Peptides against a protein of PDB entry 6RO1. Designs and how they scored, part 37

Target 1, 216 residues: chain A of PDB entry 6RO1
Amino acid sequence: LGKEIEEYIHKPKYCLPFLQPGRLVKVKNEGDDFGWGVVVNFSKKSNVKPNSGELDPLYVVEVLLRCSKESLKNSATEAAKPAKPDEKGEMQVVPVLVHLLSAISSVRLYIPKDLRPVDNRQSVLKSIQEVQKRFPDGIPLLDPIDDMGIQDQGLKKVIQKVEAFEHRMYSHPLHNDPNLETVYTLCEKKAQIAIDIKSAKRELKKARTVLQMDEL

## One batch from the design tools (peptide; made by RFdiffusion4, then SolubleMPNN)

Design b1_p12_6_s3 (from b1_p12_6, 6 letters changed)
Fold by OpenDDE base, seed 2:
Structure b1_p12_6_s3 (fold): chain B 216 residues (1-216), chain A 12 residues (1-12)
Amino acid sequence: as target 1 above (216 residues)
Amino acid sequence: MVAKSEILVYPK
């Protein structure tokens, strides 16, 4: 179901207005998961479909991503690769096709104006890590409907299914558990906390919030 | 377009 939502949010018609400098985004390219990166800018490239001759514009987002040092040596000729788990890696500005964005955050970071120095790029990684520490349950996402304004009925159905599934995950497994009441209370509390967090996030979402990094 | 739920983070 998460993948189904992804199929909507990565469409240029929906996500482009939210790809401002500093926006946190997740990048996934086939088997390569770069995790969270930061948008630097985006551009529209003219493309012609080879078979039909039809104009199919390609949208490319430059994203600061944690890359392996090995891929950086060949960055001019080879695609960047994500840093290995045991590797420090290096933050690089990588051109990414917009459809490779797997998630878009409500968070926007202040980024250095000059990203040529390695230290400036690495400072952004520190900022991402600090944000992640402040959001232990995950970096907050843009709501596809409320924030991104997607009106597609297919997406609404997917979200309803996700909500129903989450509700059922909290309600159904408990029917066979003798500790149903405790788990229901915990799940209702978690669901209510999730609803309260979602509502609080929605209420927080109703206003542009400026946070200092120490407050995050 | 600014998201309604946008969180702007500034460095210290």
Scores: peptide ipSAE 0.414, ipTM 0.890, DockQ to the pose 0.704
Fold by OpenDDE base, seed 4:
Structure b1_p12_6_s3 (fold): chain B 216 residues (1-216), chain A 12 residues (1-12)
Amino acid sequence: as target 1 above (216 residues)
Amino acid sequence: MVAKSEILVYPK
């Protein structure tokens, strides 16, 4: 279901307006998961479909990603690879096809104007890590409908299915438990907490929030 | 387009 949502959000017609410099995005290329990176810029590249001859523009987003140092040595000939779990890695600006964006965050970072110095690039990694500390439950995502304005009925159906599935997952164990009342009370409490969290999140979403890094 | 729920983070 998550993948189905990704199929919508990574489409240029939906995501391009949100690919401003500093936007946190998650990049995944087949088996390579780069995790969270930061948008630097994007560009439109001319592409011709081989069979139709029609112009099919390719959108390339430059994303600052944590890359393996080994891959950097071969960067001229080989695609960048994500840093290994035990590796510190190095932040590099990597050109990424827009459809490889697996997630887009509500968070937009200030980034240095000059990313040529390694120290400037690495400072962005520190910023990402601080954001991750601030959001222990995960970096907040743009809402495909409310934030991104996607009106596609297919997406709405997917979301409805996700919601229905989640509802069923929470309801199914309850039918088999003879102590339904205690479970219901716990579920209601959890549901209320979830509502409160959702409400708090909604309040945060009502207005553009400005955070200082020192507040993270 | 500015997202309604956008969080802008500035450096220290």
Scores: peptide ipSAE 0.424, ipTM 0.892, DockQ to the pose 0.705
Fold by OpenDDE base, seed 5:
Structure b1_p12_6_s3 (fold): chain B 216 residues (1-216), chain A 12 residues (1-12)
Amino acid sequence: as target 1 above (216 residues)
Amino acid sequence: MVAKSEILVYPK
């Protein structure tokens, strides 16, 4: 269900209006999960389909992402790789195809005007970490219907299924099911997305909120 | 487009 929602939100027709500088986005490329990064800007590139000759525009978003230092050494020829959990990593501006955005947050950060200095880029990482501390249940997501204005009936059906599942999960304490661990592992992945949506909805009921961070 | 539930975060 989370993947189905992702298939809608990463479409340019829906997400482009929300890709302002400072917007928190989650980037995933195949097996590489970069986690949360910050939008710097986006651009439209002309692409020609090889078989039809039809123009298919590609949208590229520049995202400040935490990258491994090893990948940076080879950055001239190789794609950036996400920092390992135990690695400090380095914040880099990475061009990302828009369809690789797995989530879009309601949070928008103030970002330095000049991201060329490493200290300015690393300050943004501190900001992301502070946001994560403030939202222990996960960084709030844009609501695909209420915030993004997606009217697709297929998405509405998916959201209804997620809400029904969440309601069942909270109304029926699965506390007594011995298979709870296996259901929890499968449900944890699905429930993490659902929890992210629900926690996002709870936080999203708050009108436009300005947060000041102390460690910045 | 500004989201209705947008949260703006500024450094202190």
Scores: peptide ipSAE 0.423, ipTM 0.893, DockQ to the pose 0.728
Fold by OpenDDE base, seed 1:
Structure b1_p12_6_s3 (fold): chain B 216 residues (1-216), chain A 12 residues (1-12)
Amino acid sequence: as target 1 above (216 residues)
Amino acid sequence: MVAKSEILVYPK
């Protein structure tokens, strides 16, 4: 279902209006997951379809991404690779085809005007990390319908399925599952028994204390 | 276009 949503949001007709400088986006290229990066700018390039000769515009977004330092050394011939989990990496502006955007956030960062200095680029990484800390459940996403205005019926159906599933997961299993009620009842009984045992032990201890006082 | 849910974050 998540993948199906991605197929809509990465389409230029939907996402381009939201690719402002500072917008947080996730980039995935084949097996390479760059995680969250920041949009710097985008450009439209003329392209001609090889078979039909029709104009097929290519949209390229420049995204500031955390890249491995090793991949950058060979950047003249090879595409940038994501930083390894144990690597600090280096923030680089990478040209990315728009369809490689896997997510678009509601968050827009202030970015330095000049991203040529490494320190300015690294400051953006610090900002991303701070945002991630503020959103432990994940960076908030643009709503495809409410925010992005996608009216495709296929997407609406997907969203409805997700909502229905979530509703069932939260409403039925937690509140209306007869098995859960039985488990809760059993747990309550066990808890009450534990309390009763503890109370009985306290009473026995008090009784012993009274007996000891009578012996003194 | 500005999304209704847009969050602007500035560096400290």
Scores: peptide ipSAE 0.435, ipTM 0.896, DockQ to the pose 0.667

Design b1_p12_6_s4 (from b1_p12_6, 7 letters changed)
Fold by OpenDDE base, seed 4:
Structure b1_p12_6_s4 (fold): chain B 216 residues (1-216), chain A 12 residues (1-12)
Amino acid sequence: as target 1 above (216 residues)
Amino acid sequence: MVAKSEILIYPS
């Protein structure tokens, strides 16, 4: 179900307006998970479909990603590879096809104007890591409906299925408990508290929040 | 389009 949502999010018609410099995005290319990176810019590339001759524009987003140092040495001929778990890696600006974006965050970082110096690129990694520390439950995502304005009925159905599945997953273990009512009331209270926290977080999110890293 | 829930973070 998460993958089904991703299929909507990475479509250029939906995500392009949110690919501003500094936007946190998650990049996955087949088996390569780069994790969270930062958008530098995007560009539209002319492409012609081989069989139809029809113009099929390709959208390329330049994303600052943590890459393996080994892959960088061969970068002239080989695609960048994500840093290994035990490797520090190096932040590099990597051209990424937009459909390879697996997630888009509500967070935008201030990034250095000049990303040519290694130190400037590595400073962004420190910023990403700090953001991750501030969001222990995960970096906040753009809401595909409320933030991104996706009106596709297919997505709405997917979201409904996710919500229904989550509801069923929470309800199923309870069916075998003889104290179902007490557990349901506690779960409903917890769910209501979670909804209230989510609602409060959403209300806080409704305002463009400018935070300094020191204020976080 | 500015996302309603956008969080802009400046470096300290």
Scores: peptide ipSAE 0.417, ipTM 0.891, DockQ to the pose 0.683
Fold by OpenDDE base, seed 2:
Structure b1_p12_6_s4 (fold): chain B 216 residues (1-216), chain A 12 residues (1-12)
Amino acid sequence: as target 1 above (216 residues)
Amino acid sequence: MVAKSEILIYPS
């Protein structure tokens, strides 16, 4: 179900308005998970389909991503690889096709104007890590409907299924558990807290919140 | 377009 939502949010017609500098985005390319990065800018490139001659514009977003140092030593022609879990890595500005964005956050970071110095790029990683510490349940996502304004009925059905599944996952497995009421109350409280957090996050999301990193 | 739920974070 998460993948089905991704199929909507990564479409240029929906996500481009939200790809401002500083926007937190998650990047995945096949088996390569770069995790959370920060948008620097985006560009539209003209592309011609080789077989039809039809103009198919390519949208490329430059994203600061934590990359393997080994991939940086390889020629500028090789695709950047994500840093290994045990590797410090280095933050690099990587051109990413927009459809490779797996998530878009409601968070925008202040980024240095000059990203040529390594220290400036690494400072952004520190900022991402601080944001992750402040959001232990995960970095907040843009709501596809409320924030991104996606009106597609297919997406609405997917979201309804996700919500129903979440409700059922909280409701059904517990039918045979004698602690059902306690777990239901905890899951309903957690779901209601998640709904209340989601609604409070939606209500908090209705206001542009300018926060300093220390106030998070 | 600015998201309604946008959180802007400045460095400390």
Scores: peptide ipSAE 0.413, ipTM 0.893, DockQ to the pose 0.707
Fold by OpenDDE base, seed 5:
Structure b1_p12_6_s4 (fold): chain B 216 residues (1-216), chain A 12 residues (1-12)
Amino acid sequence: as target 1 above (216 residues)
Amino acid sequence: MVAKSEILIYPS
């Protein structure tokens, strides 16, 4: 169900209005999970479909992502790879196809105007990490319906199913089952988007909240 | 376009 929601969110017709500089986004490319990064900019590129010659616009978002240092050495020829969990990595501005965005946060960071210096890029990583510490249940997501204005009935049905599932999980005595953590870990992988949206609604006291990093 | 609910965070 989480993947089904993702298929709606990453569509340019829905997500482009929310890809402002500083927006937190999650990037996944096949087996590579970059985790949370920060939008720098986006652009529309002309693309020609190979079989029809028809114009098919490609949307590319520049995202500041934590990359492995090994991949940076080969950056001229190879795609960036995510930093390993035990690696410090380095923040790099990576061009990402918009459909590779797996999540969009309600959080928007202030970012340095000049991201050419390494220190400025690394400061953004520090900010992301601080946000993650403040949201232990996960970084809050945009609500696909309330925030993003998606009116697709298919999505509404998916969300209703997720909400019904969550309600059942909390209403059933299974929440007292010590094995629930194992069940939750499996369910969380599938329902993470819905959980994150719910978390966002809990944390948002106002339509627009302005916080200092130290006040988080 | 801005989300109805948004959290803006500034560095200290």
Scores: peptide ipSAE 0.339, ipTM 0.866, DockQ to the pose 0.690
Fold by OpenDDE base, seed 1:
Structure b1_p12_6_s4 (fold): chain B 216 residues (1-216), chain A 12 residues (1-12)
Amino acid sequence: as target 1 above (216 residues)
Amino acid sequence: MVAKSEILIYPS
C-alpha cells in the first residue's frame, strides 16, 4: 500500500509544486536508499521519446544527500552511493530523477544560500538529524490528498484500504479477548497515540508551524 | 503551491 501511494506522489504532475528549496524528501534508487535529503532545486530537461519522437520532459531534482566518500572518488564515472550506517559520509548535491523520490515531507528546512562549502552542506545534515530527533515516529509526510491535492480515485481507494486496515486493526473484535486486551489496549493506546500523533500531526499540519531549532 | 501543513524550520 505504501508503494502504491509512492507511485502517485513521485509523479511530476503532483510533486513539482512541493519541491521547493529546503523540502525534505526521501530518495531511493534501486537498492540504494539514501534516506532523507533536502531539495536544493529542480529543473525540467527536454527529452524526446525514442519511439514516437514526442516531447517527454525529464524532471531532475537536485537533492542534498548523505553519500559515501568512496562514491565521491568515482563520481565522474559512477552514480553517488548512500553512506553506510557506520560511515559519516559527506553531504553532496545529487541530481535525482523525480520518480526516484519515495517520500515528500511536510517539513521544509532553511538551507544555506551557498552549498559549495562542505561545512554548509554538513550543517544541513545536522539539521536533518535534529528533525529526526524531534519526530521519533518518523518525519511527517505530505498528505497526498489534503496537502498535494491528488484527486485520483485509485489513490483514494488505496487510502481507504489503508484506513480500513488501520481501523480493522484497531477495531478488531479481539479487543474483547482478555489476553489481547492488554495488547489491544496497548495497540489502542498505540493506535490512539498513532491517531493522536496522526491527528496532532494533522493539526500541526493544519497550521503553518514555524519552528526554530535551538541547537542549530 | 505551499502545503497547508508545511512545517518551516529555521536554525536557531
Scores: peptide ipSAE 0.377, ipTM 0.881, DockQ to the pose 0.713

Design b1_p12_7_s1 (from b1_p12_7 with E1D H4F E5K)
Fold by OpenDDE base, seed 5:
Structure b1_p12_7_s1 (fold): chain B 216 residues (1-216), chain A 12 residues (1-12)
Amino acid sequence: as target 1 above (216 residues)
Amino acid sequence: DEEFKKKLEELE
């Protein structure tokens, strides 16, 4: 169900209006989880499909991501790798395809105008970490329906299934079933997405107020 | 925000 939601969210027709500079996004690439990064910019690239000759526009998003220092040394030929959990890493602007965005936050940060200095990029990491501290249950997500305006009936059905499942899980007194932990780890990822959507709507009002208050 | 809106309009 989470993956099904991602399939809608990462579509350019839905996500591009929300890829403003400073938007928090989550990036995943073939088992590499970069976690949360910050949108710097996006561009449309013309891709000619070799078999059809059809121009399929590829959207590339430049995202500030925490990368392994080891990957930076090999950056001439190899894709950036995410920093290890215990590694400080280095914030780099990484071009990613839009479909690699696994989540989009309702939070938007201010970013330095010049991201060439390492210190400016690392300052953004501090800002991400501050947001994460403010949201211990997870960074708030955009609501696909209420915030992103996605009207697709397939998505609505997925969300209804998630909500019905969550409601059933909370209503079932099976607090003591040991299989709850394995279902909870998968459902915590999904329920965290849904709870984060609801709590994020409330706290986004607060976080926007706080980010605006730091500018006052 | 205005520059971003213009960019979106150019991409449509």
Scores: peptide ipSAE 0.316, ipTM 0.892, DockQ to the pose 0.734
Fold by OpenDDE base, seed 3:
Structure b1_p12_7_s1 (fold): chain B 216 residues (1-216), chain A 12 residues (1-12)
Amino acid sequence: as target 1 above (216 residues)
Amino acid sequence: DEEFKKKLEELE
């Protein structure tokens, strides 16, 4: 359900009006979680490969993200990597595709006009950390309906399902169960296994398709 | 904010 909401909010039609400089956004790229960063700018990518059949223009968002220092050595050829939890890292302006934005905050930060100096970029990290300290339950999100103005009936149905699920979860007898942590861990493991099975089936289908193409 | 609004209008 959270992923279904994400599929709406990361669409350019909905998110672009909220990608002002200083907006807090969360960036994820496959297995790489950069966490919270700050929007610097966005641009429309003109070279839509005509063969992608995607009528929608691609957008690139420049986001100030905490990156591993190791990834900076190969910055000319390799994608930036997120800093490890115990690593200080370095704040870098990273171009990301708009669909890699997993969350958009209601919070906007002041950013220095010149982000070339390392100290100016690192000052933004301090600001993010201060926001995180103020919001121990998580940085506040834009409401997709009330703040973002999304009128899609599909999203409204998803939100209603989320609210109904949350209500059922909090009313469930297991919510106060001392074994709740174990139950949640098992549920998360089952969910991960289901994802892994789905990915494996997809890769198997791709492999079969490639084999069929080679036989042609 | 005004520059940002203009940028959005140019993308539509």
Scores: peptide ipSAE 0.309, ipTM 0.886, DockQ to the pose 0.889
Fold by OpenDDE base, seed 2:
Structure b1_p12_7_s1 (fold): chain B 216 residues (1-216), chain A 12 residues (1-12)
Amino acid sequence: as target 1 above (216 residues)
Amino acid sequence: DEEFKKKLEELE
C-alpha cells in the first residue's frame, strides 16, 4: 500500500505544485536510497520517446542529495550514488525523474540561492539533519488528500484499506495466520503509511508551528 | 512563490 500511495504522489499532476525550491523529498532509484533531499528546481522534458506509451511529459527534478564522493570523481556521465551510511558524502544537485520521488514532506527549507559552493550545499545538509532531529519519528509527509488535494477514488480506497487494516491489526491479535509474514510486509508498509499519515497530520501542525518559529 | 506559480502556469 505504501507503493500504491507512492504511485499517486509521484504523478506530475499531483506533485508539481508541491515541488517548490526548498521542499524536502525522498529519492529512491531502484536499489539506491538517497534518503531525504531538497528540491532545487524542476523542468519539463518534451522528448518523451513516443514508444514508451506514456504520453505524459517527463519531468526532471533537480534535488540536492547526499552523494558518495566516488560518484563525484567521474563527471556528468555517471549516475550519482547515495552516500554510504558511514560516509559523510557530499551534497550534490542531482537531476532525478519525478517518479523517483518516494515521499514529499510538508517541510520546506530555505536554500542558498547559489549552490555552486560546496559550503552552501553542505549547509543544506545541516538543515536536513536539524529537521530530522526535530522529528525523531520521521520527517512529516504531505497528506495526499488533505494537503495535495488528490481526489482519486482509488487512493481513497487504498487509504481506507490501510485504515481498516490498521484497525484490524490493533483490534484482532493476528496470532495464527501462517501467511502473516507476507501480509505483514505489505501490512507494515500499510500501517507505516497510516501511522505516517497520522503522524504527518500531527507533525504538520507542529511543522507549521516550526516554520512560524523560524519566521519569528 | 510568485515565480514558481508562473512557472506552473506556463507548464499547464
Scores: peptide ipSAE 0.314, ipTM 0.891, DockQ to the pose 0.708
Fold by OpenDDE base, seed 1:
Structure b1_p12_7_s1 (fold): chain B 216 residues (1-216), chain A 12 residues (1-12)
Amino acid sequence: as target 1 above (216 residues)
Amino acid sequence: DEEFKKKLEELE
């Protein structure tokens, strides 16, 4: 069900309006999970597929990602690899196809104008880590309906199925397995987190409105 | 934000 939602949010039609500089996005490439990064810019690339006359416009997003230092030493032709959990890594601007965006956050960070200095790139990592500390249960996602304005009936059905499944999980007295209580406490925490995210989004929207009023 | 809006309009 999470993957079905991802199939909608990574479509250029829906996500491009939300790929402003500083937007937090999650990047996954096959087996490589880069985690959360920050959008720097995006561009349209026309890949002329030679055989199908339909020029599907490909979009490339430049995302500041935490990469392994080993992957940076190899020539400009090798794809950057994510930093290992125990590695410090280095923040690099990586060109990513839009369909590799697994999640889009409601959070937008300030980014330095010049990302050429390593210190400026690493400062963004500190900002991401601060956001993660503020949201211990996960960085808040854009709501595909309320925030992104996706009106697709297929997505609405998926969301209804998720809500119904969550309701069934709560209504079934999972009596006997002690491991299920831990899953329920995690699910209740996740539901409470979703509510807290919705409240935090409202507060952030209010705070942004106040900041916009102070800039006026 | 205005530059970003212009960029989106150019891509439509």
Scores: peptide ipSAE 0.307, ipTM 0.889, DockQ to the pose 0.684

Design b1_p12_7_s2 (from b1_p12_7, 4 letters changed)
Fold by OpenDDE base, seed 4:
Structure b1_p12_7_s2 (fold): chain B 216 residues (1-216), chain A 12 residues (1-12)
Amino acid sequence: as target 1 above (216 residues)
Amino acid sequence: DEEFEELLEELE
């Protein structure tokens, strides 16, 4: 259900008005979760649909993201990769397709005018970390209905389902279990393992596709 | 336990 909400939010017709400089956004690209970054700017690129010849505008947002230093060395040919959990990483301005935005925050940060100096980019990371400390339950999201003004009846039905599931979850006997913290920790570990399995399967599929291309 | 996990998976 969260993913269904994301599919509405990342649509250009809804999110573009909110992609202002300093807006906090989450970026996910396939298996690469960059977490929270900051919008620098956005641009509209003309694209031609391959099948219809119609102009289909691509929207690219420049987002300041925490990237691995290893991926930056290969940045001429490879997409930026997220920093590893134990890695310091480096904040980089990355061009991101708008459909890769998984979340949009109500929070806007001040950003330096010049992001060329590393220290200026790293100052924004400190600001993100300060916001995360202020919101231990997570950085606040834009409300898709109240803040973003999305009138889509499909989204309203998804939200109603989320509310119904949340109500069932909070009414569940386990929610009052004194071992709830242990159950949550196990659920988080299981979710992380499921993500890791899904990423490993994607890498295996990519590697197999490359091997099949080398055999042709 | 299983029902609670299913509810969490459906919320994601």
Scores: peptide ipSAE 0.035, ipTM 0.660, DockQ to the pose 0.015
Fold by OpenDDE base, seed 5:
Structure b1_p12_7_s2 (fold): chain B 216 residues (1-216), chain A 12 residues (1-12)
Amino acid sequence: as target 1 above (216 residues)
Amino acid sequence: DEEFEELLEELE
């Protein structure tokens, strides 16, 4: 259900009005979770679809993200990679396609005017960490209906399902279990493993399809 | 436990 909500909020028609400088956003690219970053700016790029000649506008948001220092050395040829959990990393301005925004926060930070100095970029990481400390249950999201004004009936049905599941979850005996944090951590790990298995199965299917084409 | 895990998986 969270993924179904993401499919609405990352659409340019809904999210662009909220991509102001300093907005907290979460960035995910396939297996790469950058976590929370800060919007610097966005741009509309004209893209011409090679097969139709139709102008399909690509929206690119520049986001300050915590990147691995190793990926930055190779940045001439490779996409930025997220910093490892135990790595300090470095805050970099990364051009991100708008559909890679997995979440948009109600929180907006003040950002330095000049982001060329490393210290100015790292100051933004400190500000993100301060926000995370203030919100132990997670950084607050924009409400897709009340804040973003999304009127899609499909989204309303998804939200109603989320609310009904949350109500059932809070009413469940395990919600008051003192081991709840351990259960949540195990559930998150299981969910991540399930995602990784689905990714690996998709890659295996692609590889098998290529091998079958070479045998034909 | 299993029902609670299923509810969490559906919320994701």
Scores: peptide ipSAE 0.050, ipTM 0.702, DockQ to the pose 0.016
Fold by OpenDDE base, seed 2:
Structure b1_p12_7_s2 (fold): chain B 216 residues (1-216), chain A 12 residues (1-12)
Amino acid sequence: as target 1 above (216 residues)
Amino acid sequence: DEEFEELLEELE
């Protein structure tokens, strides 16, 4: 259900009005979770659909993201990679396709006008970390209906389902169980294991595809 | 437990 909501909010027609400089956004690209970054600007790019020749505008948002230092060395040829959890990383302005925004926060940060100096970029990371400390349950999201004004009936039905599931979850005897943190930690571990299995399966599929290409 | 896990999986 969260993914279904994501499919609405990342649509340019809904999210573009909220992509102002300083907006906190979460960026995910396949297996690469950059976590929270800050919008610097966005641009409309002319794209031609390969099959129809129709102009399909691509929207690119420049997002200040925490990137691995290794990915920066090859930044001319390689896509930026997220910093590992234990890695300091470096804040870089990364061009991101708008559909790769997995979340949009109600929070806007004041950002330095000049992001060329490393210290100015790293100051924004400190600001993100300060926001995360203020919101231990997670950075507040824009409401898709109330804040973003999405009137889609499909989204309303998804939200109603989410609310019903949340209500059922909060009404569940386990919600008042002192072991709830253990259950959440187990669910997070299971979700992480499922992500890791899915990542490993993708790597195995890529490796197998490469091996099959080397055998041809 | 299992029902709660299913609810969480559906919320994701």
Scores: peptide ipSAE 0.042, ipTM 0.689, DockQ to the pose 0.016
Fold by OpenDDE base, seed 3:
Structure b1_p12_7_s2 (fold): chain B 216 residues (1-216), chain A 12 residues (1-12)
Amino acid sequence: as target 1 above (216 residues)
Amino acid sequence: DEEFEELLEELE
């Protein structure tokens, strides 16, 4: 259900008005989770390849993201990679396709006018970390209905389902279990393992498909 | 336990 909400929020028709400089956004690209970054600039890039019947213009947002230092060395040829949890990383301005925005915050930060100096970029990371400290339950999201004005009946039905499931979850006997945090951590690990198994199976299938194409 | 896990998976 969270993914279904994400599919509405990241649509350009809904999110573009909220992609102002300083807006907090989450960026996820397949297996690469960058976490929270800050919008720097927005640009419309029409990569209408003349042969793709894709009528929808591609939108690119420049987002200040915490990147691994290793990815900076190869920045000319390789996509930026997220910093490891234990890595300090470095804040970099990364061009991000709008559909890779997994969340949009109600929070908007002040950003330095010049982001060329490393210290100015790293100051924004400190500001993100300060916001995260103020919101231990997570950085506040834009409400898709009240803040973003999304009138889609499909989204309203998804939200109603989320509210119903949340109510069931909070009323569940396990929610009051003192071991809930352990159970939740195990459920998250199991979910992550299931994602990793699905990704590994996809890679294995791709590798088999490539091998089968080389045998033809 | 299983029902709670299913509810969490549906919320994701």
Scores: peptide ipSAE 0.068, ipTM 0.724, DockQ to the pose 0.015

